# Ledger of designs, part 39: peptides against a protein of PDB entry 5H65

Target 1, 294 residues: chain A of PDB entry 5H65
Amino acid sequence: QYLERTPLCAILKQKAPQQYRIRAKLRSYKPRRLFQSVKLHCPKCHLLQEVPHEGDLDIIFQDGATKTPDVKLQNTSLYDSKIWTTKNQKGRKVAVHFVKNNGILPLSNECLLLIEGGTLSEICKLSNKFNSVIPVRSGHEDLELLDLSAPFLIQGTIHHYGCKQCSSLRSIQNLNSLVDKTSWIPSSVAEALGIVPLQYVFVMTFTLDDGTGVLEAYLMDSDKFFQIPASEVLMDDDLQKSVDMIMDMFCPPGIKIDAYPWLECFIKSYNVTNGTDNQICYQIFDTTVAEDVI

## One batch from the design tools (peptide; aimed at target 1 K241)

Design b2_p13_5 (made by RFdiffusion4)
Pose (drawn by RFdiffusion4):
Structure b2_p13_5 (pose): chain A 289 residues (1-273, 279-294), chain P 13 residues (1-13)
Amino acid sequence: QYLERTPLCAILKQKAPQQYRIRAKLRSYKPRRLFQSVKLHCPKCHLLQEVPHEGDLDIIFQDGATKTPDVKLQNTSLYDSKIWTTKNQKGRKVAVHFVKNNGILPLSNECLLLIEGGTLSEICKLSNKFNSVIPVRSGHEDLELLDLSAPFLIQGTIHHYGCKQCSSLRSIQNLNSLVDKTSWIPSSVAEALGIVPLQYVFVMTFTLDDGTGVLEAYLMDSDKFFQIPASEVLMDDDLQKSVDMIMDMFCPPGIKIDAYPWLECFIKSYNVTQICYQIFDTTVAEDVI
Amino acid sequence: SSSFHSSSLPPSS
């Protein structure tokens, strides 16, 4: 009934901060390599960070495999422990600690594992069969998180990361403070270990063109715009294909802008200290499947 | 070809 759209030339003449409903074509976008759009964002210090690569994580886990699991930290009231020996793996030993709920191991889909000396591949397989996995190492008096450079929790396809600057790391026995040992809420796991969780976000720069003007608008969201979770997309081939197809739909390579579909959205202007723009309250996924 | 594809990322499980 009262759906009206503001041309871009009118927006460029106005001061910030304001909000606009617009229709425009996506002339171009960055990043050209879409995997680079997935960033980690700390809600406490507002820093943006890259997600560690497989090679980065492989280095951490292989380095963890050189250390011997300490027998003194095995079989507590919090967890049962099991050590596996290996062959042709530089004498590697793998420790898996099964976390108990009131002195009883829960079902595998509710059971959290702590693992010393495991590879990324093994941890990912364990994450399918069990509730979740925390990479750990034998500290002086207790098990401790392997490294904040690696995920503090792998749950399903989501690798949860914590902020190195804002976190004050606590040892594993502090998991006793969790209300139960079956739900394993990632924010609750992070609080118990003194970790400030990072948030996954898609970060992209859109160049919008409606024929009256041109404008750069940022995309920064976790799951609204694509209806694809940024927290799952790097570990899910289907979700990656969906992001590829949506961006190929709005901005196909090689063909002209005349043939592109329109992008209906809101944008908000703001002062940085020049005026910048950002997409908000917008999804392309409700009308596109 | 996939714009999202990268060999630096871990394979899915």

Design b2_p13_5_s1 (made by RFdiffusion4, then SolubleMPNN; from b2_p13_5, 8 letters changed)
Fold by OpenDDE base, seed 5:
Structure b2_p13_5_s1 (fold): chain B 294 residues (1-294), chain A 13 residues (1-13)
Amino acid sequence: as target 1 above (294 residues)
Amino acid sequence: SSRFASPLLAKPV
């Protein structure tokens, strides 16, 4: 899309909704801490929520670990089950169900594990050895997803979450509908289980200044703006460093704004109504960091 | 060392 560049002073006088191309400096941004800028977004209900902290997950998995796996749900056509009894913690039962592809166990790097009664630490250890892990519990007639407050799928260090509001959970046997039981694509798993997957997004407010005016623009982006996946950044120190470096280049500390670099962006205006008050807000869209910054 | 930032650090897609 080609839009002519419009100065901020002109934009600030116009009604919404409209789209603009701008050239401005990043005077400031919020939040300043990267971990505060990463959120989960539902593409259906548009709810934004915090990424669960390790402590939150510990509680969920500790609670799940109080329940004993149902023996009747072990060793189906879909999966082979192995049960452990912990030496400590009052003999806690842990079940690991290895999902089969056409009755055959795949290689560890292609295998989906269903884990029942596992702690966060145990689950994370398994996710590092196997392709995919789903935390589950024993339902009445089948295994079920443990809790949508926890990841429905863990692949290495990536936690996949589902929307509680929009999901209509189906039992684990619905994984039978998947033709390929080796790749375990998160969207396919979600669809089979009736989960609306949440998207990791960077959420920031940019204060933009082009010398004619100052405008606050909202950034909500998954992977295009930084060319870094929001889903991976929290678990990768190098990616975190890269984002921090980019932001320091945009808004360098200790120098005056006149020396700041220019950003060329698309922004859209939109109306927000809060009671009787109408406000025009702005959002950055279809914008990426320059190649020399990456 | 603060790398001299390019004059244009973001662009439309």
Scores: peptide ipSAE 0.203, ipTM 0.692, DockQ to the pose 0.033
OpenDDE base, seeds 1, 2, 3, 4: peptide ipSAE 0.197, 0.064, 0.197, 0.201; ipTM 0.693, 0.634, 0.692, 0.696; seed 2 fails the geometry check

Design b2_p13_5_s2 (made by RFdiffusion4, then SolubleMPNN; from b2_p13_5, 7 letters changed)
Fold by OpenDDE base, seed 5:
Structure b2_p13_5_s2 (fold): chain B 294 residues (1-294), chain A 13 residues (1-13)
Amino acid sequence: as target 1 above (294 residues)
Amino acid sequence: SSRFASPLLPKPV
């Protein structure tokens, strides 16, 4: 739908909800650090949470590594199992289960590994080689996902997370429902295991100024605004530099606002109630960085 | 500086 440009001073006087097209300068934004702007969002319950730090994952996997793999759950029709005993003081047992497609092991680049008792470092090494890893534990009757506080699927450098509130976990044998056991699409894996996938999102607050008024607009976007996936940016220095470059272009440091570029975007207003106080808030939507900027 | 005329664009609707 086409929207005519509306000045911020007019928008600030109007009731919500409404949609607007604006032309404004980015006076400032927060958070300033990229790693603080990347969050996990549940599409069902709308929970926002922090992306787990490596230190958090280390603790989870260290705890998981204290458990001995159940021999009864090794070598099923779904997967072939290999067991290693580490040379460390604890003699930790690590089980790697190689998921088969119709009884045949796929190529390494299309093979899903289930890892039991692995450290973060070991899991990351395996994910780089096989491109699909699920951290698991021995359940009562089957392998189960280790912990939703950790990734349910690691593909290369991408960690896929699930919502603890909305997920109803099912055992690993439910992967049998997947006809194609080579592509390992995160959404398909999640569905089979009863997981509601979380979405990586950029979360920022933009202070917009068009000379008629100043407005704070919320940005929550996965991959459309920057044309960069929020799911990949934390693990890719080049993508981080690209986002930083874009933001520096919009809001140049050490330069006066008069020299800032004019930005065209869509914003929507909405009502927020905090007790007895009603507030109108604004969100950027259906807006992207121009191709020539990237 | 304002190097680009429109570095941010609305999605075509």
Scores: peptide ipSAE 0.182, ipTM 0.728, DockQ to the pose 0.029
OpenDDE base, seeds 1, 2, 3, 4: peptide ipSAE 0.178, 0.146, 0.020, 0.027; ipTM 0.720, 0.649, 0.599, 0.588; seed 1 fails the geometry check

Design b2_p13_5_s3 (made by RFdiffusion4, then SolubleMPNN; from b2_p13_5, 7 letters changed)
Fold by OpenDDE base, seed 3:
Structure b2_p13_5_s3 (fold): chain B 294 residues (1-294), chain A 13 residues (1-13)
Amino acid sequence: as target 1 above (294 residues)
Amino acid sequence: SSRFASPELPAPV
């Protein structure tokens, strides 16, 4: 049997867990700013964390840039190394390691770079020119991932992050286990390096009103609801405008709720225990924005 | 007309 439409007033009286189909208006939503709604989610431990800001990354890479690359770790079977010395008074050393495929250097659009001692700006420039970039540091016997507080992989404008709690980092030579050293699939890189990749998700709270009751429902979705990847939206102005436009369609500024569109979606209820308090919460699931909004 | 759309889902059993 298919889920029948249930009024919010009836849902609010029922115990969890249950699934519902509803028809309601979006009275309001939070957070109002898109950048605040994009989070990183661990699929294993389910921790939510903020996407690091540029300033956070600057600090991490600046600290990494104070370390001198170990000459003993340059030019292995896995990669060819090039060293640059900056022209500033500090004479900072930057190492770029070009990962080889079967002993040969790939084309730039297929090449993975390991960057040691680079600034954020330098890393971003290289990631725009080459296929993929991993920030690294010199370990005792091998190159290692720099810091899980920074991206473990940068592909163009996309930053891939790993879970600090769930990851058990392995040295960079473990990339040898990858059969294909040209495509550099983030999940494959993560697996080789012992990283549990984080997922970009939209996290919003929708206040829904159907005239019988008001209910707060959470949205946690990566790419299905808006038909826009959360992993790309922060770096693409057009995608940001699209999301803003969609939300303005659902909840038009300066207009009364009576004129808002009716929305149909699925919500599920679930129990949350906080100390002695038991609360029923609601989450939107298996819902996408209708095509007439896009 | 709904701005949100979902496929028909069976009732929980």
Scores: peptide ipSAE 0.030, ipTM 0.523, DockQ to the pose 0.021
OpenDDE base, seeds 1, 2, 4, 5: peptide ipSAE 0.015, 0.013, 0.022, 0.012; ipTM 0.499, 0.515, 0.518, 0.522; seed 5 fails the geometry check

Design b2_p13_5_s4 (made by RFdiffusion4, then SolubleMPNN; from b2_p13_5, 8 letters changed)
Fold by OpenDDE base, seed 5:
Structure b2_p13_5_s4 (fold): chain B 294 residues (1-294), chain A 13 residues (1-13)
Amino acid sequence: as target 1 above (294 residues)
Amino acid sequence: SSRFYDPSLAKPV
């Protein structure tokens, strides 16, 4: 992709939609805190959602733990089941179902666990020992996903979420449609269960200044801009530090803008109508942080 | 199971 550089003053005079290549300084950005910039985005209905906090998940799993696992749903052709009673917390029942591949239990690093009655802490511990964990509940005829407000799949430290609006949930036995029951690709699991996966995205507003003009550009990106997955950043201190360092480099605190680095990026303009008011907005696209900037 | 497997790995407590 090639576009000639256009000064911001010229862009601000033009009608939308158009694409531009610009060279500008990052005067400021919002939100300032990284955890506030990470959202969940539905690729179908385009709804933006907050990533659930640990406290929110605790409540969901505590509520789920009040339900008793149905004995009739244990030990099917799809999974082998083991039930434990905790010694504390009123002796809650925890059922773990080990999903089999063609009737054979896979290795722990290949195994998907279905868990009933587990706490967030327990689920997280299991996700570090096994390939994946799905929080489930006993339905009428089959195990079902516990709640789309919680992750439908946890792999290591990554929580995969689904869209409540666009998903039409199917029972756990639909995992039988997967030929390979060892890799547990999130998109394949989602498809089998009727889930529209949400995408982790960085959502930020950049105020750009090239000396000729100032404009705000919107950033919505999952893994290209920072070359860091939005899906992993909240659970990795090193990745968080990396993003913070990048932003501090672009917009160093306590330093005058004259000393800020020049940034090259692509922006596209688009029209937004709010009632009778029509305005032009801008979005960053096809842009990645260059290595020489760091 | 066709292989040795210890379900206790998944014990919550």
Scores: peptide ipSAE 0.212, ipTM 0.800, DockQ to the pose 0.022
OpenDDE base, seeds 1, 2, 3, 4: peptide ipSAE 0.192, 0.156, 0.209, 0.154; ipTM 0.791, 0.774, 0.802, 0.782; seed 3 fails the geometry check

Design b2_p13_6 (made by RFdiffusion4)
Pose (drawn by RFdiffusion4):
Structure b2_p13_6 (pose): chain A 289 residues (1-273, 279-294), chain P 13 residues (1-13)
Amino acid sequence: QYLERTPLCAILKQKAPQQYRIRAKLRSYKPRRLFQSVKLHCPKCHLLQEVPHEGDLDIIFQDGATKTPDVKLQNTSLYDSKIWTTKNQKGRKVAVHFVKNNGILPLSNECLLLIEGGTLSEICKLSNKFNSVIPVRSGHEDLELLDLSAPFLIQGTIHHYGCKQCSSLRSIQNLNSLVDKTSWIPSSVAEALGIVPLQYVFVMTFTLDDGTGVLEAYLMDSDKFFQIPASEVLMDDDLQKSVDMIMDMFCPPGIKIDAYPWLECFIKSYNVTQICYQIFDTTVAEDVI
Amino acid sequence: SSSFFDSRLPKPV
């Protein structure tokens, strides 16, 4: 009934901060390599960080495999422990600690594992069969998180990361403070270990063109615009294909802008200290499947 | 080809 659209030339003449409903074509976008759009964002210090690569994680987990699990930290009231020996793996030993709920191991889909000396591949397989995995190492008096460079919790396809600057790391026994040992809410796990969780976000720069003007607008969201969770997309091939197809739909490479579909959206203007623009309250996924 | 694909990314199970 009252659906009207503001041309870009009219927006460029106005001061910030304001909000606009617009219709424009996606002339171009960054990043050209879409995997680079997935960033980690700390809600406490507002820093933006890269997600560690497989090679980065492999280095951490292999380095963890050189350390011997400490027998003194095995079989507590919090967890049962099991050590596996290996062959042809530089004498590696793998410790898996099964976390109990009231002195009883829960079902595998509710059971959290703590693992010393495991590879990324093994941890990912364990994450399919169990509720979740925390990479750990033998500290002086207690098990401790392996490294904040690596995920503090792998749950399903989501690798949860914490902020190195904002976190004050606590040892593993502090998991006793969790209300139960079966739900394993990532924010609750992070609080018990003194970790400030990072948030996954898609970060992209859109160049919008409606024929009256041109404008650069940022995309920064976790799951609204694509209806694809940023927290899952780096570990899910189907979700990656969906992001590829949506961006190929709005901005196909090689063909002209005349043939592109229109992008209906809101944008908000704001002062940085020059005026910048950002997409908000917008999804392409509701009308596109 | 996939613009999202990169060999340095971790592999799903």

Design b2_p13_6_s1 (made by RFdiffusion4, then SolubleMPNN; from b2_p13_6, 6 letters changed)
Fold by OpenDDE base, seed 1:
Structure b2_p13_6_s1 (fold): chain B 294 residues (1-294), chain A 13 residues (1-13)
Amino acid sequence: as target 1 above (294 residues)
Amino acid sequence: SSRFYDPSRVKPV
């Protein structure tokens, strides 16, 4: 809805909560590095988490690779299993389970792989050739998701994560509940396995200045502000460049703020209690970078 | 692209 423009000096004097339309310059922002601004957010408990780095995943998958696949869990009605032994690495066993649709192996672009004992590199290679990959381990009676600290689903270059706090994991055979075992929708897979999927979000703090006052506004957004999905930006150099270009336009380096562009956006105020201290904070909402800036 | 494949030849390692 339409809001009249309010100067920052007036906003700073008002009680929360309220919504405002402002025209201001971006004096500065944090974090400066894009990879630090991308987080994982739980839509249920609202916890923010760091996106695991490649090194973190390597450790998890290396640990998983120390465990031998259970022969009793191979070749079920749900999947066909193939076992591979490495020539090096003390003969590491890797199990690849091909999920079937009504007892029939689907085409590669429709096939979900369950991988047991695979490295990150091996998993990534397969994710580029097949529809999806789930890292798994041998449980007592069934295959189980390997670790919620790792992706529960990998599709191409996209890693899908689940919330440890909100998820109640179920065994792999629960994928049988999916009617269509050729279109592996992340939300459907998550629901079948008892996972609450995390959302990639941009998390940034903008320092805004309109000449009458200065305030900090929080940005938490998945794909609307930049019109770029946070879920894809970390794995796409072109998308990263686009975000960097946008921020450089808003806050150009090496020049004075007087030459910065004027930006229009919506902000909302809200109260935050920290012990005995009451603080008013601000958040950007319902704002998209204009096409003339992109 | 979609491909017909032999699972026994899909080597991850």
Scores: peptide ipSAE 0.191, ipTM 0.834, DockQ to the pose 0.027
OpenDDE base, seeds 2, 3, 4, 5: peptide ipSAE 0.133, 0.142, 0.142, 0.072; ipTM 0.691, 0.698, 0.697, 0.738; seed 4 fails the geometry check

Design b2_p13_6_s2 (made by RFdiffusion4, then SolubleMPNN; from b2_p13_6, 5 letters changed)
Fold by OpenDDE base, seed 2:
Parts: C-alpha cells; structure tokens; sequence
Structure b2_p13_6_s2 (fold): chain B 294 residues (1-294), chain A 13 residues (1-13)
C-alpha cells in the first residue's frame, strides 16, 4: 500500500485509526538499556511480559528441586530415566528422562531431555550438551511441564516461553504425536503440549521530530526493524553491539538534532483506553532500518 | 486484546 508522506503536525490532529508514512528524526528513545527493551509477546491475547530474570528462574527451579520424582513415571516407551542423588545436605533427587525416537535413544545433539528436580545451573549445563531440555515435574499420571513462568523448552542459550493465559497444558506423553523426535522444533513442541508460545519482541518508545511536530511512536517488532531477532540479541554480544550502533547512529550523543539522520517509517495510529481516558497511540510498522542512513 | 502495543499492559515477572 502506497502512502504519501504526512507531516507530524497533521497527523497529531487526526483521529485514529489511520496509517501514515513519515520522515522524522529520532529525538530520543526509551528504554536506553537494551535488556529492558526485549519483552515477551503473546500472538493470541497480545499480552506483553518481561523476560524472566535469572533470579526468578533460580527460585522456580529451586522450588521444583524440592519435589521427589515419582518412580512410577520413570522409564516409559517415550523415555529412559536416570536418577541422581546430589551430595548436598538434603540428598536432592534429580531425574533426567531421555526421550527416545521409536524406542531408540538419539544422538546427544538430537536428544530431548526432560529434567525433573534440576537447578538452573544444572539445566543450563545440560542444555549446552544436548539439543533440547524441558523442565518437568511428576504429575498424577504422567510427567508435566514444570511451570510456564520458566522456559518450556531450552535449546542452547535460547529460552522458549509460553503464555499462561492462552495455554492449556497437556501431559508429556503428548510428545508421542511428533513424528520427528530429533529436531524438536519449538512450535511443534508447544503444539503437542498445548502451549501458546510467546514471541520475543523489541519494545521501544521513539520520540520522533520532523520539525513540524513531535510524536511518540512505539516499536514492537521481533526481527524486521533491526533485521536482528529479538530472540537472539540477549545472548549475543555482537548482536547487542549492532543494535547499539544503530541506535547511536539515529540518536548520536552530544550532537544537535539538526545533524541527526532522517528516519523514514510507517506508523499506525490507534485508540487505547487508559481508565476513562481515550488515548491515541502510534506504532511503527512495516519498517526496516535502511543501511543507506549512513 | 489489542493488536497494537498498549503501554498500560506490560506485566512484570
């Protein structure tokens, strides 16, 4: 869809919803810290959540580690189980269930581990050695996902989260529905377990100025604006540096705004209810940072 | 709810 460029002063006078093409300078942005700009978004209910901090995960897994694995749920047709007793003062039981593919244990690089009673540190160590890890607990009749406040799937350094509101959790045996028990695609795992996966998104507030007016627009984007996946940026120093460089380019410190580069983008206006107040908000869409901004 | 970003709907952990 082609849109004519509209000055911000004109946009600010119009009712929502509408779409605009604009050319403006990035006067400022929030949050300034990248880790604060990455959030989790539900594609179904559109809830935004913070990415859990390591400390939050520690608590969840510590609580899970206080529960003893149920012996009756060990060694099924789906998985082989190994149990360890830690040498800590309480002798904590840790169960690792190795998911089989048609009764055969896959290679380590293709193997899914179900971990019961593991700490965050232990889980992270295992996720670095194996393809995939799911934190689980003993349910009444089957293993179940431990907690949707924690990742439902860990692959290397990537944590996959599910929406508590939209998910209807199913037991671990539902993984049997997956024909391919080697690749462990997150979306497939989520579907099998009744999980609505959350998406990593950049969430930023841009203060835009084109000389005619000033407008705040939100960026909520997974991978288009920066051409960098939000799902990977927190665990990759090079990607973090790239985002920082882009933002510094658009909003260089110590320089007057007159010298800032122009940002061309699309924005949508929409109505938001804040209590009894009806607000018009703006969101950037279908926009990729052009390399030609240099 | 909204398909757009709602500045009032961010949930803490």
Amino acid sequence: as target 1 above (294 residues)
Amino acid sequence: SSRFFDPNQVKPV
Scores: peptide ipSAE 0.121, ipTM 0.765, DockQ to the pose 0.041
OpenDDE base, seeds 1, 3, 4, 5: peptide ipSAE 0.116, 0.111, 0.109, 0.112; ipTM 0.753, 0.751, 0.751, 0.755

Design b2_p13_6_s3 (made by RFdiffusion4, then SolubleMPNN; from b2_p13_6, 4 letters changed)
Fold by OpenDDE base, seed 2:
Structure b2_p13_6_s3 (fold): chain B 294 residues (1-294), chain A 13 residues (1-13)
Amino acid sequence: as target 1 above (294 residues)
Amino acid sequence: SSRFYDPRLPRPV
């Protein structure tokens, strides 16, 4: 869609909703810290949630580790189970369930592990060796997902989360519905278990200034704007540096705005109602960062 | 310098 460039002063006078192409400088942005700008977004209920920190997960898994695996749920047609007793004085029991594909154990790089009673450290170690890990607990008649406040699936360094509001959890045996029990696609796993997967998103507010006016524009984007997946950035130092470099380029510290680069982007206006008060807000859309090479 | 652009268009070089 073609849009004429519109000055901010004109946009600020118009009713919503509308779409605009603008040319402006990034006067400022918030949050300033990357870890504050990465959120989890539900595509159904549109709630934004914080990404759990290591400390949060540690608590969840420590609590889970206090529960003893139910021996009656071990070694089913779906999985083979191994039990470890830790060397600590309490003798904590950890169950690892190896999910089978048609009765056959897959190779380690294709195997899904169900972890029962593991600590965060133990789970992370296993996720580094195996393709996929699901933290679970013993339910009444089957294994169940441990907690939606923790990842429902860990693949390498990526933690996949589900929406508590929109999910209707089903037991682990529902993984039988998956024809391919080797790739363990997160969306497929989520569907089988009744989970609405959350999406990692960058959530930021840009203050844009074109000399005619100042406008705050909202950014909510998963991978298009920075050309960096929000799902990976928190676990990759190089990606973090890249985002920081981009933002520093757009809004260099210690330099006057006159020296800032001019940025072209699309924004859309929309109405927000808070009680009787109507406010027009703006959101960046269909925009990605580009660097000119001279 | 960096700029925003429509991802539907070719990325500038």
Scores: peptide ipSAE 0.096, ipTM 0.633, DockQ to the pose 0.029
OpenDDE base, seeds 1, 3, 4, 5: peptide ipSAE 0.097, 0.028, 0.044, 0.038; ipTM 0.626, 0.671, 0.684, 0.572; seed 1 fails the geometry check

Design b2_p13_6_s4 (made by RFdiffusion4, then SolubleMPNN; from b2_p13_6, 8 letters changed)
Fold by OpenDDE base, seed 5:
Parts: C-alpha cells; sequence; structure tokens
Structure b2_p13_6_s4 (fold): chain B 294 residues (1-294), chain A 13 residues (1-13)
C-alpha cells in the first residue's frame, strides 16, 4: 500500500474514514508503564480485559486447592494420574494427570499435564519442566477446566486465557478429538475445550506532532508494531527492556521535542458517536518499528 | 507495511 504523506493539519480537517501516511514526532504516550499497556482482547466480542495479576491467580488456585480430586476420574485412557499429598497445608491433595498419546506417555517437553489442587507456584514449576499445563478440577463426570479467570493453558512462561463471555466450556475428554497429543497448539486446545482464546495486545495512545498539528493515535497490536509478542513481554525482562528502549528512542526523557526523531507510519481515521457527539479518532495500522530506531 | 522509523537514518539501498 502506498499513500502520499499528509500533514496533520490537513488530516485534522478531513472527514473519516480515511487512511494516511504521516511523518511526525511522538510528543508523548500513555500509559507510561508497560504493564499497564498490555491487555487481553477477545476477537469475537472485542472486549478488552486486564491481564490477571499474580494475586488474582493465587486466589483462584487457592480456592481450587480446597477441592479434593475425585478418585473415579483418575487413570483414564486419556491420561495417567498421580496423587501427591503436601507436607503442610493440612495435607492438601494434588492430582497430576499426564496426557497420553495413543496410550503412550510423551516426553516431558511434549507432555500435557492436567493439574488439580495445585498452587500457582507449583503449577509454574511444573510448566517449566513440561511442555503444557492445564489447571483443572473434578467435574461430575469428567475433569473440567478450573476457571477461565485463570489460564486454560500454561506453556513455559506463557499464560493463555479464554473469554468468559464467548466460551462454552467442554470437558477434558474432548481433548481426544486431537489426533496429535504432543504439540498442544493453544488454538487446538481451545477449540477442543470450547474456548475462545483471548489475544494479548499492546494498547497505547500516542500523541503525534508534526509541527502543523497534534493528534492522538490509538495503538492496539499483538506482535507486529514492536516485533515483540505482547503475550511474552510481561514475563521476560529482556523484552520489557527492549520495549522501554524503543519508547525512549521515540520520546527521549529530558530532551526537548525539537530533538525527537521524525517517525513515519500509517494512521486511519474513524468515527465515534456518543449520543449527539460525533468525534473523529485515529488508529495506527500496518506499521512496524524499524531497525534504525532500535 | 509502513515502518515507524527515522527516514534520516535509513541506509541507502
Amino acid sequence: as target 1 above (294 residues)
Amino acid sequence: PSRFYNPERVKPV
């Protein structure tokens, strides 16, 4: 796609919707803290949600740990079960179910674990050793996903979440529909369990200034703008540092805007109606941070 | 796609 560069003063006078190529400086951005800019987005209902914090997950898993695993649901054709009793916490029972592929246990790096009664710490430890972990609970007739407020799938440090509004949860035995029970692709797991996966997104507002005008442009992007996955950034210090460095390059602290770099990108305008008020808003699209800025 | 970059720093092709 090719567009001629348009000054902001001209854009601000035009009706929406339109697409523009601009050259401007990033005067400021919000939110200032990276963790506040990472959200969960539902591709179906389009709701934006906060990423649950550690404290939120602790509560959920603590509640789950009050439930005793049902012996009748252990050791099925789908999984082998092992029960552990903690030395503290009143002898809490933790069930670990190892999902089999064609009746055979996969290697640890390929194995899906179903965990019931585990704490966040215990689950995280297991996710570092095994490929995939699903927090579960004993249902009436089968194991079920514990809670959509917690990850439905943990792979290493990546927490995969589902939309509560759009998901219609199915029991764990529906994983039998997956022919390959070693790769555990999040979308495949979600489909089998009736989950609409949420997407990690960076959500930011850029104040852009080209000397002719100033406008705010909205950024909602998963992995293209920074070339860093929003799904990984919260759990990786190096990725966090990279994003911070990029933003500091665009909008260096303690420096006057006259010395800021000129940045080129695409923005699109769109109409927003609130009652009788009609407003034109702008969104960054089809734009990636270039290497010369990094 | 467009690139968010400083055109003055782009190396010649």
Scores: peptide ipSAE 0.087, ipTM 0.644, DockQ to the pose 0.023
OpenDDE base, seeds 1, 2, 3, 4: peptide ipSAE 0.075, 0.043, 0.026, 0.044; ipTM 0.609, 0.490, 0.492, 0.576

Design b2_p13_7 (made by RFdiffusion4)
Pose (drawn by RFdiffusion4):
Structure b2_p13_7 (pose): chain A 289 residues (1-273, 279-294), chain P 13 residues (1-13)
Amino acid sequence: QYLERTPLCAILKQKAPQQYRIRAKLRSYKPRRLFQSVKLHCPKCHLLQEVPHEGDLDIIFQDGATKTPDVKLQNTSLYDSKIWTTKNQKGRKVAVHFVKNNGILPLSNECLLLIEGGTLSEICKLSNKFNSVIPVRSGHEDLELLDLSAPFLIQGTIHHYGCKQCSSLRSIQNLNSLVDKTSWIPSSVAEALGIVPLQYVFVMTFTLDDGTGVLEAYLMDSDKFFQIPASEVLMDDDLQKSVDMIMDMFCPPGIKIDAYPWLECFIKSYNVTQICYQIFDTTVAEDVI
Amino acid sequence: SSSFYSSDLPKSV
């Protein structure tokens, strides 16, 4: 009834901060390599970070495999422990600690594992069969998180990361403070270990063109615009294909802008200290499947 | 081809 659209030339003449409903074509976008759009964002210090690569994580987990699990930290009231020996793996030993709920191990889909000396591949397989996995090491008096460079929790396809700057790391026994040992809410796990969780976000720069003007608008969201969770997309091939297809739909490589579909969206202007623009309250996924 | 593809990313399970 009152759906009207503001041309880009009109927006460029106005001061910030304001909000606009627009319709424009995606002339171009960055990043050209779409995997680089997935960033980690700390809600506390507002820093933006890269997600660690497989090679980075492999280094951490292999380095963890050189350390021997400490027998003194095995079989507590919090967890049962089991050590596996290996062959042809530089004498590696793997410790898996099964976390109990009131002195009883829960079902595998509710059971959290703590693991010393495991590989990324093994941790991912364990995450399918169990509720979740925390990479750990034998500290002086208690089990401790392996490294904040690695995920503090792997749950399903989501690798949860914490902020190195904002976190004050606590040892594993502090998991006793969790209300139960079956739900394993990632934010509750992070609070018990003194970790400030990072948030996954898609970060992209769109160049919008409606024929009256040209404008750069940022995309920064976790799951609204694509209806694809940024927290899952790096570990899910189907979700990656969906992001590829949506961006190929709005901005196909090689063909002209005349043939592109229109992008209906809101944008907000703001002062940085020059005026910048950002997409908000917008999804391409509701009308596109 | 996939613009999202990268060998630096872990393989899915």

